# Peptides against a protein of PDB entry 4U39, part 25

Target 1, 302 residues: chain A of PDB entry 4U39
Amino acid sequence: SIKVIGVGGGGNNAVNRMIENEVQGVEYIAVNTDAQALNLSKAEVKMQIGAKLTRGLGAGANPEVGKKAAEESKEQIEEALKGADMVFVTAGMGGGTGTGAAPVIAQIAKDLGALTVGVVTRPFTFEGRKRQLQAAGGISAMKEAVDTLIVIPNDRILEIVDKNTPMLEAFREADNVLRQGVQGISDLIATPGLINLDFADVKTIMSNKGSALMGIGIATGENRAAEAAKKAISSPLLEAAIDGAQGVLMNITGGTNLSLYEVQEAADIVASASDQDVNMIFGSVINENLKDEIVVTVIATG

## One batch from the design tools (peptide; made by RFdiffusion4, then SolubleMPNN)

Design b1_p28_7_s4
Fold by OpenDDE base, seed 5:
Structure b1_p28_7_s4 (fold): chain B 302 residues (1-302), chain A 28 residues (1-28)
Amino acid sequence: as target 1 above (302 residues)
Amino acid sequence: MYVLKLKGRNDPVKVYHTEKRTIYVYKP
């Protein structure tokens, strides 16, 4: 089974966005120290952590409280994760609960033998230096606790959106990018498509790879596959070029009109931009909701 | 007539050889 755990406010917002977008074949778990915020989760499984420590009042933006809350609730987390083959841990780094609890939850998943993938955001620069420093510590702890850590730099989202984009919309886009990171991998395993990967293939690319970068491209029209692939490999979310990656996981998602030629064209573009010795695996997913759109997701590992 | 054999989840349905690498296409 595949489990997605949203940790803290940002992680739970991302999980809500995944549920709203009907991401299939995954189980959702919402984790928080704030009981009121947790009640707003759309996840089937809701877990309050650190009930004794916090009394459901949240972590007060302190990562040490988030860490201790997850440690207090270790046995409950273990039971919720039991039998998972793959665990996604999603969080907005820089806060209390997400920053502190996500590494603990990730380590629990890894110790249970699940392929453990972190999908986390760095805070926007406008959230202040304190959040950036807290996020850096949490990302470092996540890197040791996961097989692969996808880090989304929120400041790079501002390069994709209009300069006048309201702060609330920038956060919604960050939640959407977290969704795309999880869905881009989970659909390759869980959603029947033209070309699926098995769990063993994904495990080969993602096991013990450390940090990863994600690029996303969306396009429509006659050259949509090529355009989506070019946008993915040149995505502002890629803090480095994919030519240095040891592994590349690619998802090509389209509507029912997605052709094998379009899949090949997109794969060849990503291949041409990658190192010759790169282990590239690609899947193709059919999503009836995309109609004329193609979405290319690239995850570069190593 | 290239019969794309629906191979099992672990078997590549199609193998592409580019100048730079081999691309494996897996079917569910």
Scores: peptide ipSAE 0.017, ipTM 0.400, DockQ to the pose 0.107; fails the geometry check
Fold by OpenDDE base, seed 3:
Structure b1_p28_7_s4 (fold): chain B 302 residues (1-302), chain A 28 residues (1-28)
Amino acid sequence: as target 1 above (302 residues)
Amino acid sequence: MYVLKLKGRNDPVKVYHTEKRTIYVYKP
């Protein structure tokens, strides 16, 4: 089984966005220290952590409170994660609950023997230096607690969106990028496609790899596969070129009209931009909600 | 030549050879 656990406000917003986009084949768990915020979750499983510590009033933007809240609720987290083959831990770093609790939850998942993947955001620079410093500490703790940590730099989202984009929409786009990171992997395992990967293939690329970067490309038209692949490898979300990666996981998602030729063309572009010795695995997913669009997701590990 | 073995549950229906890779396609 695949479990997605959203931790704190940003993680829970991402989980809500996953549910709204009908990401299938995964169990959703919402975790928060704020009971009111947790009630707004669309997840089937809702877990309040640190009820004694916080009284449901949240972590007060303090990562140490988030950490202690997860430690208080360890047994409940273990029970909720039990029997998972794969666990995605998603959070917005820089806050109290997400920053402090996500590493503890990730370690619990890893100790249970699940393939543990962190998908987290760095805060925008405009959120201030305190959030950036808290995020750096949380990311460092996550790196030790996961098999792979995908870090999304929110400031790079500002290169994709219009400069006039309202702050609320920039946060929604960050939630959407978190969704794409989880879905780009989970669909390879859980969703039938032209090229299915097994869990063992994904585990080979993601087990004990440390930090990872993600690129996303979307295109339409006759050359949509090539354009989507080129956009993915040149994505602003890739803080480094993929040519230095030891492993590449690629998802090629299209509608019912996705051809094997388009899948091959996209895979060849990503392979040509990667190191010759790279361990590249790719899958193809059919999403009936995609009309003429192809979505290419690239995860570079190592 | 890296053989990208896409291990699906079924035998490959089609095999494509690229300049760099062999792609195995499985029926859904």
Scores: peptide ipSAE 0.009, ipTM 0.362, DockQ to the pose 0.074
Fold by OpenDDE base, seed 2:
Structure b1_p28_7_s4 (fold): chain B 302 residues (1-302), chain A 28 residues (1-28)
Amino acid sequence: as target 1 above (302 residues)
Amino acid sequence: MYVLKLKGRNDPVKVYHTEKRTIYVYKP
């Protein structure tokens, strides 16, 4: 089974976005220290952590409170994660609950023997230096607790969106990028496509790889596959070129009209941008909602 | 020669040769 656990406000917003986009084949768990915020979750499983410590009032933007809250609720977290083959831990770093609790939850998942993937955001620079420093500590702790950590730099999202984009829409786009990171992997396992990967293939690429980068490309039209692949490998979300990666996981998602030629063309572009010795795996997913769009997701590990 | 071996559980349903690589497509 695949479980997605959203931790704190940002993680729970991402989980809500995944549910709204009907991401299939995964179980959703919402975790928070704030009981009121947790009630707004669309997840089937809702877990309040640190009830004694916080009294449901949240972590007060303190990562140490988030950490202690997860430690207090360790047994409940273990029970909720039990029997998962794969666990996605999603959070917005820089806050109290997400920053402090996500590493503890990730370690619990890993200790249970699940393939543990972190999908987290760095805060925007405008959220202030305190959040950036807290996020750096949380990311460091996540790196030790997961098999693979995908870090999304929110400032790079501002390079993709219009300059006039309201702050609230920039946060919604961060939630959407978190969704794309989870879905880009989960669909390869859980959703039947033209080219399916098994869980063992994904586990081989993602086990004990440390940090990962994600690129996304979307295109339409006659050259949509090539354009989507080129956008993915040149994505602002890729803080480094993919040619230094030890492993590449690629998802090519299209509508029912996705051709095998388009899949091959996209795969050839990504692999031509990668090192010759890279272990690259790719899957192809059919999503009837995309119609004329192709979405290419690239995850570079190592 | 990059062999993108999508190791499915079964024999490859289709094999594609590009100028740079061989792609194996496995049936789910």
Scores: peptide ipSAE 0.019, ipTM 0.384, DockQ to the pose 0.078; fails the geometry check
Fold by OpenDDE base, seed 1:
Structure b1_p28_7_s4 (fold): chain B 302 residues (1-302), chain A 28 residues (1-28)
Amino acid sequence: as target 1 above (302 residues)
Amino acid sequence: MYVLKLKGRNDPVKVYHTEKRTIYVYKP
């Protein structure tokens, strides 16, 4: 089974966005220290952590409270994650609960033998230096606790949205990018497509790889596959070139009109931008909600 | 010659040769 665990406010918002987009073949778990915020989750499994420590009042933006809350609730987290083959741990880093609890939850998943993938955001610069410093500590702890850590730099989201995008919409886009990171992997395993991957293929690319970067490209029109692939490899979300990655996981998602030629064209572009010795795997997914759009998601590991 | 593996341990259903690469397509 594939489980997605949203940790704290940002993680739970991302999980809600995943549920709203009907991401198939995954089980959702919402974890929070704030009982009121947790009640707003759409996840089937809702877990309040650190009930004794926080009394449901949240972590007060303190990562140490988030950490201790997850430690207090370790047995409950273990039971919720038991039997998972793969666990996605999603969080907005820089807060209390997400920053502190996500590494603990990730370690629990890894200790249970699940392929553990972190999908986390760095805070926007406008959230302030304190959040950036807390996020850096949480990301460092996540790296030790996961097989692969996809880090989304929220400031780079501002490069792909309109300059007049309201702050609230920038956070919604961060939730959407977290969704795309999870869905871009989970669909390769769980969703029927032209070219599916098995869990073993994903495991070979993602096991013990440390940091990863994600690029996304969306395009329409006659050259949509090539354009989407070019956008993915040049995505502002890629803090470094895909050149130098040891592993690449690629998802090519399109509508019912997605051709094998388009899949090949997109794969060739990403492959040509990657190192010669890169271990590249790719899958294709059919999403009936996509009409003329192709979405290319690239995850570069190593 | 780069080998892109598309799925699993089974024999490929279709093989594509590009100028730079061989792509193996496996049945879902």
Scores: peptide ipSAE 0.008, ipTM 0.395, DockQ to the pose 0.080

Design b1_p28_8_s1
Fold by OpenDDE base, seed 4:
Structure b1_p28_8_s1 (fold): chain B 302 residues (1-302), chain A 28 residues (1-28)
Amino acid sequence: as target 1 above (302 residues)
Amino acid sequence: MTRLEYLKKLFAERKGKSAEFVEVFKGK
């Protein structure tokens, strides 16, 4: 089974966005120290952590409170994650609960023998230096606790969105990028396509790889596959070129009109930008909601 | 291995997973 655990406010917003986009074949778990915020989650499983420590009032933007809250609730987290083959831990780094609890939850998942993938954001620069420093500490702890850690630099989202995009929409886009990071992997296993991957294929690329970067490209029209692939490999979310990656996971998602030729064309472009000795796997997914769009997601590991 | 050979190998290894993939590669 695949479980997605959203940790704290940003992680729970991402989980809500996944549910709203009908991401299939995954179980959703919402974790928070704030009981009121947790009640607003759309997840089937809602877990309040650190009830004794926080009394449901949240972590006060303190990562040490988030950490201790997860430690207090360790047995409950173990029970909720039991039997998962794969666990996605998603969080917005820089806050209290997400930054502190996500590494603890990730370690619990890993200790249970699940393939543990972190999908986390760095805060925007405008959120201030304190959040950036807290996020750096949380990201460091996540690297030790996961098999692969996808880090999304929120400042790079500002290069993808319109310059006049309101701050609230920039946060929604960060939640959407977190969704795309999880869905781009989970769909390869859980959703039928032209080229399906199994869990063993994904495990080979993602086990004990440390840091990863994600690129996304979306296009329409006659050259949509090539354009989407080019956008993915040149994505602002890729803080480094994919040519230095030891592993590449590629998802090519399209509507019912997605052709095998388009899948091949997109895969060829990504392979052409990667190292010759890269361990690349790619899958294709059919999503009827995309109609004429192709979405290419690239995850570069190592 | 050329990039094309690598891709062909990658596609060939996946031939067992998609029945429709087998027909398109025999025609080129």
Scores: peptide ipSAE 0.008, ipTM 0.405, DockQ to the pose 0.123; fails the geometry check
Fold by OpenDDE base, seed 2:
Structure b1_p28_8_s1 (fold): chain B 302 residues (1-302), chain A 28 residues (1-28)
Amino acid sequence: as target 1 above (302 residues)
Amino acid sequence: MTRLEYLKKLFAERKGKSAEFVEVFKGK
């Protein structure tokens, strides 16, 4: 089974976005120290952590409280994760609960033998230096606790949105990028397409790879596959070129009109931008909601 | 040529030119 755990406010917002977009073949778990915020989750499983420590009042933006809350609730986390083959841990880094609890939850998943993937955000620069410093500590702890850690730099999201975009819409876009990171991987396993992957293939690319970067490209029209692939490899979310990656995971998602030629064209573009010796795995997914759009997601590992 | 045979051919052609590819066709 595949489980997605949203940890703290940002992680739970991302999980809500995944549920709203009907991401299939995954089980959702919402984790928080704030009982009121947790009640707003759409997840089937809602877990309050650190009930004794926090009394449901949240972590007060302190990562050490988030960490201790997860440690207090270790047995409950273990039971919720039991039998998972793959666990996604999603969080917004820089807060109390997400920053402190996500590494503990990830380590529990890894110790249970699940392929553990972190999908996390760095805070925007405008959220202040304290959040950036807390996020750096949380990301470092996540790196040790996961098989692969996808880090989304929120400041790079500002390069793909209009300058007049309201702050609330910028956060919604960050939640959407977190969704795309999880869905881009989970759909390769759980959703039928033109080219499917098994869990063993994904495990080979993602097991013990450390940090990863994600690029996304969306296009329409006659050359949509090539354009989407070019946008993915040049994505502002890629803080480095993919030519240094040891592994590449690629998802090519289209509507019912997605052709094998378009899949080939997109895959060849990404392969040509990668090292010759890179281990590249790609899948194709059919999403009837995309109509004429193609979405290319690239995850560079190593 | 079946869809599976086409994909296998495509896969073989790509392996020799750029990256090492892994793909599994589970369709009809």
Scores: peptide ipSAE 0.006, ipTM 0.389, DockQ to the pose 0.095
Fold by OpenDDE base, seed 1:
Structure b1_p28_8_s1 (fold): chain B 302 residues (1-302), chain A 28 residues (1-28)
Amino acid sequence: as target 1 above (302 residues)
Amino acid sequence: MTRLEYLKKLFAERKGKSAEFVEVFKGK
């Protein structure tokens, strides 16, 4: 089974966005220290952590409270994660609950023998230096607790959206990018497509790889596959080139009109931008909600 | 190994290939 755990406000917003986009084949768990915020989750499983410590009032933007809350609720987290083959831990880093609890939850998942993937955001620079410093500490702790950590730099989202994009929409886009990171992997396993991957293939690429970068490209039209692939490998979300990556996981998602030629063309472009010795795997997913669009997601590991 | 040969190898090693994908890569 695949489980997605949203941790704290940002993680729970991402989980809500995943549910709204009907991401299939995964179980959703919402984790928070704030009981009121947790009640707004769309997840089937809602877990309040640190009830004794916080009394449901949240972590007060303190990562140490988030950490202690997860430690208090360790047995409950273990029970919720039991039997998972894969666990996605998603959080907005820089807050109290997400920053502190996500590494603890990730370690619990890893100790249970699940392939543990972190999908987290760095805060926007405008959220202030304190959040950036807290996020750096949380990301460091996540690296030790996961098999792969996908880090999304929110500031790079500002390069792909209009400069006049309202702050609220920039956060929604961050939630969407978190969704795309989870869905881009989970669909390869859970969703039938033109080229399916098994869990063992994904585990080979993602097990004990440490930090990863994600690129996304979306395109339409006659050259949509090539354009989507080019956008993915040149994505502002890739803080470094995919050149030098030890592993590349690629998802090519299209509508019912997605051709094998388009899949090949996109895969060749990504392979061309990668090292010759790269361990590349790619899957193809059919999403009936995509009309003329192709979405290419690239995850570079190592 | 050319990139195309590498891709063909990657495609050949994957489990659960659609029969159609195998045919497209055998025919080119």
Scores: peptide ipSAE 0.013, ipTM 0.415, DockQ to the pose 0.127; fails the geometry check
Fold by OpenDDE base, seed 3:
Structure b1_p28_8_s1 (fold): chain B 302 residues (1-302), chain A 28 residues (1-28)
Amino acid sequence: as target 1 above (302 residues)
Amino acid sequence: MTRLEYLKKLFAERKGKSAEFVEVFKGK
């Protein structure tokens, strides 16, 4: 089974976006120290952590409280994760609960033998230096606790949105990018397509790879496959070029009209931008909701 | 092996695992 755990406010918002976008073949778990915020989750499984420590009042933006809350609730987390083949741990780094609890939850998943993937955000620069420093500590702890850690730099989202974009919409876009990171991988396993990957293929690319970067491209029209692939490899979310990556996981998602030629064209473009010795795997997913759109997701590891 | 040949090989190897992919290519 595939489990997605949203940890803290940002992680739970991302999980809500996954549910709203009908991401299939995954079980959703919402984790928080704030009981009121947790009640707003759309996840079937809702877990309050650190009930004794926090009394459901949240972590007060303190990562050490988030950490201790997850440690207090270790047995509950273990039971919720039991039997998972793959676990996604999603969080917004820089806060209390997400920053502190996500590494603990990830380590529990890894110790249970699940392929453990972190999908996390760095805070926007406007959230302040304290959040950036807390996020750096949380990301460091996540790297040790996961097989692969996808880090989304929120400041790069500001390069793809209008300058007048309200702060609330910038956070919604960060939640959407977290959704795309999880869905881009989970769909390769859980959703039938033109080219299916097995769990063993994904495990080969993602096991013990450390940090990863994600690029996303969306396009329509006659050259949509090529355009989506070019946008993915040039994505602002890629803090480094993919030519330095040791591994590449590619998802090519389209509607029912997605052709094998389009899949091949997109895969050839991404492979052309990658090192010749790169371990590249690609899958194709059919999503009837995309109609004329193609979405290319690239995960670069190493 | 050209890049196109590599992609064709990857497609061929995966085609062996997907029963549905075998039927779509036999019908054309």
Scores: peptide ipSAE 0.016, ipTM 0.421, DockQ to the pose 0.099; fails the geometry check

Design b1_p28_8_s3
Fold by OpenDDE base, seed 1:
Structure b1_p28_8_s3 (fold): chain B 302 residues (1-302), chain A 28 residues (1-28)
Amino acid sequence: as target 1 above (302 residues)
Amino acid sequence: MTRLEWLKELFAARKGKSAEFVAVFKGK
């Protein structure tokens, strides 16, 4: 089984966005120290952590409170994660609950033997220096607690959205990028009839790889596949080039008009930008809600 | 059946519906 755990406000917003987009084949768990915020979750499983410590009032933007809240609720977290083959831990770093609790939850998942993937955001620079410093500490702790950590730099989202994009939409885009990171991987496992792909192959590519980079490209029109692939490998979300990556996960999503030629063209572009000895997992998804758009997601590991 | 042939068949079978397929290519 695949479990997605949203931790704190940002993580729970991302989980809500995943549920709204009907990401299938995963169980959703919402974790928060704030009971009121937790009640707004669409997740089937809702877990309040640190009830004694926080009395449901949240972590007060203090990562140490988030950490202690997860430690207090360790047994409940273990029970909720039991039997998971894979666990996604998603959070917005820089806050109290997400920053402090996500590493603890990730470690619990890893100790249970699940393939543990972190998908987290760095705060926008405008959220202030304190959040950036707290996020850096949380990301460092996540790196030790997960098999693979995808870090999304929110400031790079500003490079892919319109300059006039409202602040609320920039946060929604961050939630959407978190969704794309989780879905791009979960689809590789949850899809029936995979060729030469089992959970062990995904585990080989993602296990103990540390930091991963994610690129996303979207395009329309006649050369949409090539353009989407080029945008993915040159995505502002990539903090470095994908050259030298030991593993690449690629997902190509299109509408019912997606052709095998377009899929091949996009895959060839990503492969050409990767190391010759790279292990590449390739997925293609037909989404009837996509008209002329192609979405390419690239995750580079190692 | 080659991987490519399998992909072609899978793609053809799923074209026009909501569907997913995944292949693994191991590096050289």
Scores: peptide ipSAE 0.010, ipTM 0.432, DockQ to the pose 0.356; fails the geometry check
Fold by OpenDDE base, seed 4:
Structure b1_p28_8_s3 (fold): chain B 302 residues (1-302), chain A 28 residues (1-28)
Amino acid sequence: as target 1 above (302 residues)
Amino acid sequence: MTRLEWLKELFAARKGKSAEFVAVFKGK
C-alpha cells in the first residue's frame, strides 16, 4: 500500500490538492497539531499529534514543538503507517508542525521498512529569514530520515508564474508542485498506463538516495512530448543539471491519444541529458483529464 | 548498442502489446 501523509498546514494543503485532483491508489493521512486546521482536511485519516503538549492549539511556528508533538504521538503514527510499502511525507518547511514533525514521521515510516519519500518545500524568501533558517534545519533532519528527499524551492516557482501573480496563487502553485511530486511517482505504481513500473523498480531508484531534484514540463501540439521533456530537464525547479544524478525517474503522463512514439521521444531527450551510467526508469500514465496535454515529471536522485 | 538504439528496439518489439515496459538502464 502507498500512504501519503500531509504534515502541518502546507502538507495538509498539498494533500487536499491531491484529493481534489483524484490522485488514485493512495491512502491519505492528515497530521497536524492544530485541531481546527485538521478538521478542514479532506483526508480520510486525520491525526492530531501532541494533544497533551499543544492542546490542539498548534505548534506556534516552533519546530521543537512540532518534533515533540510527533514524539508524543509515536505509537499512533506507527499504527497508522503499519503495512505501508511506500510512504510519502509532504510538508511546507519553515513552520512549526511541518518542520518539526515531518522528520519524526519519516523516521517512523523508514523504521517500519517502508520506502520513505519526503516531498517538501522551502519557503519563499518573502516569508522571512526565520522561516528560511527553520526550513534549513527541517530539511537537514528530513534528509537523514528518508530514502529520498525531494526539495522544492518555492522561489523558483516565481520564475514559472507571471510577475503579477498574487501571493495566494504562488502558494497554490507550491501546493500543486507538491502534488505533482507525489503523483508523478505514485501514478507509476498505482495507475495502469502504457508502461507500468513495479514497486521494486521504484525502490531500486529511490532507496537511500538522499536528496533529489524534480523538474516538470507541460506542452501541447505536434511536438508536445519533446517540448514537455525539454521543459522538464530545464525546469527552474532543478537547482542543478540532471547530468550528475545517479538515478532518474521519469513519468510521462498524457491523455488517451498518448502514443508510444511520444513516450519514446520524451524518454530519449531525458536520457540524452542524463549521464550514460545513470540508472533511469520511466513510466507512462494515461490521464483522461489531460486531453491534448503531456506532462513530463523528472526526478533526479543522488 | 547505444541507449537510443536499445530504446528503439524495445519500443519496436512492444508495438501493439500492452507495454509493461520497464527500461532499467544499468550503467556499465
Scores: peptide ipSAE 0.022, ipTM 0.439, DockQ to the pose 0.540; fails the geometry check
Fold by OpenDDE base, seed 5:
Structure b1_p28_8_s3 (fold): chain B 302 residues (1-302), chain A 28 residues (1-28)
Amino acid sequence: as target 1 above (302 residues)
Amino acid sequence: MTRLEWLKELFAARKGKSAEFVAVFKGK
């Protein structure tokens, strides 16, 4: 089974966005120290952590409180994660709960033998230096606790959106990028009857690889596959080129009109941008809601 | 199986399915 755990406010917003977009084949868990915020989650499984420590009043933007809250609730987290083959831990870094609790939850997942993938954001520069410093500490702790860590630099989202995009829309886009990171991988595994083989291949590429880079490309029109692939490999979300990656995961999602040629063209572009000896997993996904749109997600590991 | 053969099988066998995945080793 695949479990997605949203940790704290940002992680729970991302999980809500995943549920709203009908991401299939995953179980959703919302984790928070704030009981009121947790009640707004759309996840079936809602877990209040650190109930004794925080009394449901949240972590007060203190990562140490988030950490201790997860430690207090360790047994509950273990029970919720039991039997997972793969665990996604998603959080907005820089806050109290997400920054402190996400590494603890990730370590619990890893200790249970799940393939553990972190999908986290760095705060925007405008959120201030304190959040950036807290995020850096949380990211460092996540890197040690996961098999693969995808770090989304929120400032790079501002390069993808219009310069006049309101701050609230920039946060919504950060939640959407977190969704795309989880969905891009989960879709690769969630196919009935192939789960074990596809999961073993994903596990080979993602197990103990440390930090990963994610690129996303979206396009429409006659050259949509090539354009989406080119946008993915040149995405502002990529802090470096993918040519040095030991492994690449790619997801090519399109509507019912997605052709074999388009899948091949996109895969060839990504392969040509990667090392010649790279292990590449690629998947094609049909999403009827995309109609004429193609989405290419690239995750470079190692 | 070549990548192209796999892709052909994917589109032929899974008409109406939402997703399939393969690992390609040693690049293009």
Scores: peptide ipSAE 0.049, ipTM 0.468, DockQ to the pose 0.333; fails the geometry check
Fold by OpenDDE base, seed 2:
Structure b1_p28_8_s3 (fold): chain B 302 residues (1-302), chain A 28 residues (1-28)
Amino acid sequence: as target 1 above (302 residues)
Amino acid sequence: MTRLEWLKELFAARKGKSAEFVAVFKGK
């Protein structure tokens, strides 16, 4: 089974966005120290952590409280993650619960033998230096606790949105990018498409790879596959070129009119931009909600 | 040529050039 666990406010917002977009073949778990915030989750499984420590009042933006809350609730977390083959741990870094609890939860998943993937955001620079410093500590702890860690720099989202975009919409876009990071991987396993991957292939590419970068490209029209692939490999979300990556995971999602030739064209572009010795796995997914759009997601590991 | 045969040829052609591709064709 595939489990997605949202940790703290940002992680739970991302999980809500995944549920709203009907991401299939995954089980959702919401974790928080704030009982009121947790009640707003759409997840089937809702877990309050650190009930004795926090009394449901949240972590007070302190990562050490988030950490201790997860440690207090270790047995409950273990039971909720039991039997998972793959666990996605999603969080907004810089807060109390997400920053402190996500590494503990990730380690529990890894110790249970699940392929553990972190999908986390760095806070926007405007959220202040304290959040950036807390996020850096949380990301460092996540790197040790996961097989692969996808880090989304929220400041790069500002390069792809209009300058007049309201702050609330910028956070929604961050939640959407977190969704795309999880869905881009989970759909390769759980959603039937033209080309599917087995879990063993994904495990080979993602196991013990450390940090990963993600690029996304969307296009329409006659050359949509090539354009989407070019946008993915040049995405502002890529802090570095995919050149030198040891592994690449590629998802090509299209409507019912997605052709195998379009899949080939997109895969060729990404392969040509990658190192010659790169292990590339790719899948194609059919999403009936996509009309003329192709979405290419590239995850570079190693 | 079936889609599966085409895909197999695509993978075979790439195995020695650039990225090693791993995938399972499940579509018709």
Scores: peptide ipSAE 0.010, ipTM 0.384, DockQ to the pose 0.101; fails the geometry check

